# Ledger of designs, part 109: peptides against a protein of PDB entry 3ESW

Target 1, 322 residues: chain A of PDB entry 3ESW
Amino acid sequence: NNIDFDSIAKMLLIKYKDFILSKFKKAAPVENIRFQNLVHTNQFAQGVLGQSQHLCTVYDNPSWHSIVLETLDLDLIYKNVDKEFAKDGHAEGENIYTDYLVKELLRYFKQDFFKWCNKPDCNHCGQNTSENMTPLGSQGPNGEESKFNCGTVEIYKCNRCGNITRFPRYNDPIKLLETRKGRCGEWCNLFTLILKSFGLDVRYVWNREDHVWCEYFSNFLNRWVHVDSCEQSFDQPYIYSINWNKKMSYCIAFGKDGVVDVSKRYILQNELPRDQIKEEDLKFLCQFITKRLRYSLNDDEIYQLACRDEQEQIELIRGKTQ

## One batch from the design tools (peptide; made by RFdiffusion4, then SolubleMPNN)

Design b2_p18_3_s2 (from b2_p18_3, 12 letters changed)
Fold by OpenDDE base, seed 5:
Structure b2_p18_3_s2 (fold): chain B 322 residues (1-322), chain A 18 residues (1-18)
Amino acid sequence: as target 1 above (322 residues)
Amino acid sequence: SEALMLVNFILELEELLK
């Protein structure tokens, strides 16, 4: 009876693998036409595509990973991880170590490394002078700021000395290792790179309602885990909808291996109208981009990722089975 | 629902075969 079951199981898995792999073959002409029409006619779709072209690949830079690891206090980080793992981790297996690492990185980043910047300090008056700063608006980058992928510079005037202070919104995460300050965008950008530098599976989550965070794939929990560097939050996807009572319409996760609508994980109440795109078209778009991102992967990699995708879809449909 | 059940079944089988 057991032998027959194993044989049947193996046969089913082979057939299923072939079926999954068939979905990741080159897109049919009709799918390409649908995709092109969608991104040319729907602004939201164009936005998702544009973000995917950057966010899915930018963090997979080995030179950046090296610079990050050279910049962080790795001795402190690993000392703290080892300490917490030694208390609780031995009973739960080696895979939990990475969860402790991410939790420590959240602590380290918020407490020791990076600073929230509502307003910059006055360049003339020095530290702790942000209260004296009045926003004058935003400008394009100057020649120096433009070197660091800066799209916008916020301009502030000091009420005390009258001098102008520039707060460039750098998109270069390596520059953020120097500046050590920003808002949710800079926090999430650099923290995503930090997590990637440890070889972790990470996604950048974009919320349409002006927030961004990460997801980390926990091998211990065998799922994507909410990670917000600004909040020092691990596995608390409810904080936006419940704790903040934030109204949201879309949460889209961008990773090297795919683009996924993760709205169901985070939008638990007060859902805003999802009127930017048809649900079927959004699903198609995410699947199409994901298929393109996986085009160079081998059959085993495609299969493993597809199994992970299906597990996530089940999770998102069922909710957290408590 | 049936498709999801099938996926779950396959995933369970994968774990049993590891």
Scores: peptide ipSAE 0.029, ipTM 0.611, DockQ to the pose 0.080
Fold by OpenDDE base, seed 4:
Structure b2_p18_3_s2 (fold): chain B 322 residues (1-322), chain A 18 residues (1-18)
Amino acid sequence: as target 1 above (322 residues)
Amino acid sequence: SEALMLVNFILELEELLK
């Protein structure tokens, strides 16, 4: 009897779709109780929830996207993208153009647009005076700095002129378009908004061991791609564990459509103890938050995202970047 | 066949979902 594989495949696809959609229905009372107990009893879970409430939605602001696109040198960016695409991209199809765009945005941001700031320049002495700056500590924001979502201001004294220079740690990415300087937090914050402003699927990745970066969903590669604006790095998830020999415990990705533990992509060696939460509880937490973020989506959108999630989980388990 | 690949893929996904 010739097994009708086409008929079986169609039946399995229908059953699988129904099964997936059933998982994304409103949370059962028992799941809500488990979630509430977890976030009230586990500090790490509370931290992940708090970050998700901000990072999953803050970058979905059309007004901010317009301001970003008006601020960037789009003529230079697209000229460079078109030049690189014309050399190598025509044979690989239209979907690769976005990979060239992200690579150029990494170049443009690091080389032309934004600056690393260990210490600020002296406001009185001018450019290249950071060597003369002595840290005095941190203070609360003044009335002007408070307008730009500033929680902390680093205070420096110039050894040459004796004047005080303030380095506010702004969390408003629109203010960062003006200041054009910061550390890993400011870099990742503004760069995440920049990528979002081009209509890309982007996640903010938080590492517990004091680093942050992005992931971009490449339609060409059909996967999430590591993106670090500080390093001008594209598709190099190994740089932290291998090149830096960094010890890490948790990497959590935050996007509009979900929260995902991506630790397996980045922690290749020197793994620190994962003792902040049970693995089963972390998996449950990320799935529960993801489910909430998708409550307004239709069945087709839910199914497409669920297929993407399962492909990512297979990738993370197999350790094969396709 | 594409159908066999799809069946295998769905079965692999079901195992991952357990």
Scores: peptide ipSAE 0.025, ipTM 0.518, DockQ to the pose 0.464
Fold by OpenDDE base, seed 1:
Structure b2_p18_3_s2 (fold): chain B 322 residues (1-322), chain A 18 residues (1-18)
Amino acid sequence: as target 1 above (322 residues)
Amino acid sequence: SEALMLVNFILELEELLK
């Protein structure tokens, strides 16, 4: 009897799909108890949960996407993307075009749109006066600053004129479209929203050692791609561990469809102790949050995302971008 | 892991069956 390999393969795929879908069913009572106990007893777990409640959903705002697209110089951006796309002559069409778009957005954001702010310019003395600014410390927001999700305001005194300049650390990305300045937090926050506004699959990556960046899911490369707006960096996950010689313990990616420990992508050397949570508990936590984020998705969406998750896990274990 | 190899094999099979 000729073994119908095609039939066997189809049956295997069906069984596999059913198996995958079974993992994304409503959490069992025991899993809920484990989750609740974990977030109540482990501060790191509580922090990851708190971040997920914000970062996984905040950027999925159609009104914000419209404001972003109305604010950016789309004509310039697409002109540059079209120009770079035309040079390489790739036949891959729209999939590779998106990689060029992200690269141009990195360029545009760093070179034309947003500014790094170590110290603010003096409000009285004007532009290019940051060198004259002395930090006095930080305080809470005033009534106006509080409207824009500001938790902290850095206070500076001008050595030249003696006036005080406030540098509010806004967390409202729409306010950042106006102010167009900040540090890694403001850069990553607004840039994440910008990428989301183009309909891209984007994750916000939090590093415990005081850095943040993005990941973009490239349909061309069929993987998550490192994106750092501060560095104008595309697909350079090694820059922190190798180029900066940064010591790191945790990198956690937050997206609409999941929370993933991406530490293996970025921590290539100089790993700090991972002592904040048990590895099994972190894995459980990320899976549990991911499962909750996917509760409203249909079976096909769940399956496609699960396949993508497995591919990412293979990549992270092998340490090779396929 | 052996499990990940099997998953990868299944994904490859899915692509071959498309």
Scores: peptide ipSAE 0.025, ipTM 0.555, DockQ to the pose 0.079
Fold by OpenDDE base, seed 2:
Structure b2_p18_3_s2 (fold): chain B 322 residues (1-322), chain A 18 residues (1-18)
Amino acid sequence: as target 1 above (322 residues)
Amino acid sequence: SEALMLVNFILELEELLK
């Protein structure tokens, strides 16, 4: 009897799909207990959960997407993308256009739209006066600043005029479209929203050692791509460990469809001790949150995302950008 | 892991069966 290998392959795929889907069913009572105990007993786990409750959903706001698209110079952006695509993109197919778009958005954001603010300018003395500013510390937001999800306000005194300048650390990305200045937190926050406003699949990456960036899922490259708005960087995950010689312990990616430990993509050398949580507990935590984020998805969507997750895990183990 | 190899094999089979 000729072994019908096609029928065996189809049967294997069906059984595999069923197996994968079974992992995304509602958590068993024992898993819920483990999760609750973990987030109540481990501060790092509580922090990851708290971040996921915000970062996984906040950018999926259609009204914010409209405001972003109305605020950006879309004519300039698309003109530049079309120009770069016309040079090299036709040979690679239409999927590469989105990579050109992200690269132009990085350029536009850093060069034309947003400003780095190490110290604010003096509100009294005007522009280019940040050199005269002395930090006095931080305080809570006032009544006006509190309207824009402000967690802290940095206070500066001008050495020239003696006046106080406030630098509110706004977490409202719509307010950042107005202020157009900040540090890595404000840059990454607004840039994540910008990428989402173009309908892109985007994650927010939190590094425990006080840095944040994005990942974009490239349909052309068929993988998650490092994107840092502060650095105007596309597909350079090595910049922190190699170029900066930065020591790092954890990098966690937060997206609408999951929470993923992406430390292996970015921590290439100078690894700090991973002592905040057990590795098995971190893996469990990320998987548990990811399952919850996918509860409303159909079986086909769950399966496609699970395949993408496994491809990413293979990439992270092999150390090869496919 | 053997599990990841199996997943890769299944993904390859899926692409071949499309």
Scores: peptide ipSAE 0.023, ipTM 0.567, DockQ to the pose 0.080

Design b2_p18_3_s3 (from b2_p18_3, 12 letters changed)
Fold by OpenDDE base, seed 3:
Structure b2_p18_3_s3 (fold): chain B 322 residues (1-322), chain A 18 residues (1-18)
Amino acid sequence: as target 1 above (322 residues)
Amino acid sequence: SEAEMLVNFILELEKLLS
């Protein structure tokens, strides 16, 4: 009797799909209780939840995407992408085009568009005067700065003219399209929006040890790819642990479709104690938030995302970049 | 093929559970 492997495979796929879909059904009362208790008793869990409520949805704004695309030099960007794709991309298929796009966006953003601001220039003395600036501390936003989701304003005095210059730490990425300067927070915030504006699957990665970056889902590589706008870095997750010798404890990725502990991708050495939450509780928390983010999706979308999640978990366990 | 995908998935699950 020839084993109909195709029939068996189809049956197994149906059963597996049903099993996966069962995990994404409405949370049981016990899971809701566990979640509520965790976020009320664990500060780290509360922080992850709070970040997810903002970072998972804020960048999915079509009006912002339009403003971004109107602000960027799309002609230059696509000219450069087309040029690089024409050299080598045809051999690798059409899906590689988005990798070239992200690489060009990294170049364009760092080289042509945005600036690192360790200290602001003096508003009175003009450009390239940051060397003359002395920090006086931080204060709350004024009435104008508060319109752009500003939490803090760094205050600087010019050693040359004595005038005060304010450096507001804006969290409104649309305001950052105007100011075009900041540190890792502003860079990652605006760059995440930029990538989302091109219709890409993007996550915001928060590191507990005061850094932030992006991940892009490459259809060509069929995985999440490290993207750091500050470093103009594509697919170099090792730069923090190895090149910087940075000590880290947690890296959490926030996207529209899920929250994922991606620490294993980035923490390759110099691991700090993971003492903020039990590993099982963190896993549960991320899964629970992810489940909630997918409640409106259809069964096929849920299944495809779950398959992608499992592939990522396998990657993270094996430590092999495919 | 869906069959290959399933087999690969099972193999990967076995590795995760080992």
Scores: peptide ipSAE 0.020, ipTM 0.543, DockQ to the pose 0.535
Fold by OpenDDE base, seed 5:
Structure b2_p18_3_s3 (fold): chain B 322 residues (1-322), chain A 18 residues (1-18)
Amino acid sequence: as target 1 above (322 residues)
Amino acid sequence: SEAEMLVNFILELEKLLS
């Protein structure tokens, strides 16, 4: 009997798909109990859950995407992307265009659009007066600032004129389109929304040691790519551990389709103790949240994302030896 | 790893069946 390899392959694929899909069914009672116990007893787990409830979904707002696209100089952006694509992109295929787009968005955002704000300028003295500003501390938002999801306002006194300048730490990314300034939090927040507004798959990466950045999924590279708007950095996950010699314990990526521990991508040396949660519990937590985020997806979407997850896990296990 | 080989095998099968 001639072995019908095509039939065998089809059967194997069906069985594999069924197996994958079975993992994304509604959580068993025991898993729900484990999850509830974990988030109620472990502060780090509660923090990851809280972040996921915001970061995984907040950027999927069509109204915000429209406002972003109306605010950016799209003509300049696409002109620059087209120019770079015309040089080298044709040889690499159409999928590389998005890599050029992200690189241009990094350039545009840092060079033309947004500003780093270590200290604000004095509202009375005007531009380039930040050197005269003394921090007085932080307080809650006023009635106007509260309209823009502001939790904290940094207060500064001008050494020259004595006036107080407020630096509200806005979490509303639409307000950041107006203010055009901030630190790593504001940069990453708005830049994540910008990337999402171009229809890209984007994750927000939270580092426990007070830094944040993005990842986007490159269809050309067929992997998640490090993106830091503050650094104008593309595919340089090593910059923190190697270039900055930063000590880190956890890097967690938050996207619409999942929560992933990406620490292995970024923590290459000087690893701090990972003592906030058991490794097995963190793995469970991320998987559980990811499963919940995918409950409304169809079988094909679930399968494609699961394949992507497995590829990422292989990459993270192999390390930089690619 | 065996897992990697399996994933790669499945991905190759998908390409062949597409």
Scores: peptide ipSAE 0.023, ipTM 0.533, DockQ to the pose 0.077; fails the geometry check
Fold by OpenDDE base, seed 1:
Structure b2_p18_3_s3 (fold): chain B 322 residues (1-322), chain A 18 residues (1-18)
Amino acid sequence: as target 1 above (322 residues)
Amino acid sequence: SEAEMLVNFILELEKLLS
């Protein structure tokens, strides 16, 4: 009896697809109860949910994408990308071009476009006066600052002229295109929007220990790639644990198609206790939110994303992110 | 490892059957 291997393969693929799709069906009542109980009883879970409600969707704004592309020096960016691609890219195919683009965007953003602001310059004394600034504390936004999704304003006094300078912590990334300064939060917020504006698949990574960065899905590398705008870093997930010797407990990635615990990619040593939530509950939470985010997708889209998710999970288990 | 092999196998089969 000649085993029709092609027929068996087709049947296996159909059954596997059906199995995968079954996981993304509408949540059972018991799962909804578990989710509600978890979010109401666990503060960390509530925080992850709250972040997902913003970070997973806020950057999918076509109007913002247009404003970004109109604001950036696209001629300079593409000139530099084309130059780097011409050196080595032709041998690797067209998919590598996007990696060159992300690397140039990292360079452009840090070197030409955005500024780190530990302390603001004095509004009266002008540039390079931040060393003369003394923090007085924080307050709520005024009427103008409140228009740009500002929750906190840092207040500084100049030791030279005695004038007060305000440093609003804007969460509106379009306002950040104007101000062009901030800390890790402002950097990551605007840079995430910039990458999204080029049509890239991007996630926002939140670290519990007060840092944030991006991940970009490289079609060339066929994986999620670490991207830190503050560090001008591409594919260096080890920089926090190894180079900084940073202690970390949780890294959570937020994208339009899912929420993923990516801690294993970045926490290579100096792991802090993961005591904020049970591991099973965190896994359930991320899967539940991901399932909700994909509810409007068709079966083929769900299947393709699920296959990508499985590949990422394999990568994370093996610790082979590089 | 078995899960990895299965996923890779299925993905390869999908490419071959597409």
Scores: peptide ipSAE 0.024, ipTM 0.547, DockQ to the pose 0.077; fails the geometry check
Fold by OpenDDE base, seed 4:
Structure b2_p18_3_s3 (fold): chain B 322 residues (1-322), chain A 18 residues (1-18)
Amino acid sequence: as target 1 above (322 residues)
Amino acid sequence: SEAEMLVNFILELEKLLS
């Protein structure tokens, strides 16, 4: 009896693997045409594609990972992780250790490393002078600022000394290791790189309504976990919809292995109209980009990721994090 | 969905074979 069940199970798994792998074959000509038409005709689709071309790959830079690890106080971080891990009576080598690491990185980043910048301090008057700063508007980067992928510079005048202070909105995360200040964009950008530098599986989540955060794949929880560096938040996807009462329409996750509509995880109430793209076209777009990102992977990697994708889809439908 | 049932079935099979 046991032999027959194992044989049947093996046969079913082989057939299932073949079926899954067949979905990740090279796009048919018709799919390529559909994709091209979609990204040429729909602005939201263009935006998702453009973001995927950057966010899915930019953080997979070993040189950047080395710079991050050299910049962080690793001794402090691991000391705190070990301390909290030991308090809860876990054995060494448990997958849960990585969850403690991410929680400490959230603490360290917010409390010790990075600063929120509503307004910059006056470069002349020094620390704690942001209250004296009046916004004058925004301008393009100068020649020096342009070296660090700066799209916009916010300009402020000090009401006390009259001097101008520039707040460049840098998109280079290595420059952010130096500046150590910003808003949600800078926070999420650098924190995504930090998590990646520890070898973690991380996605960048873009919300259409002007917020960004991360997701970390917890091997202990066996799911994607909400991570917001600005809020020092771990596994609290409800904070936007419930705590902030934020209205949202789209949340899209960008990772090295795929692009996923994660709106169902975060949009729990106050849903805005999803009128930027047809739902079928968005699903197609995310799947198409995901297929492209996986073209270089072997069959076993593709299969494992596909199993993870299906588990996530079940989670998103059920609305319960296991 | 049929897809959810299939995935759950496969996950159970994987556990059975592990």
Scores: peptide ipSAE 0.023, ipTM 0.574, DockQ to the pose 0.080

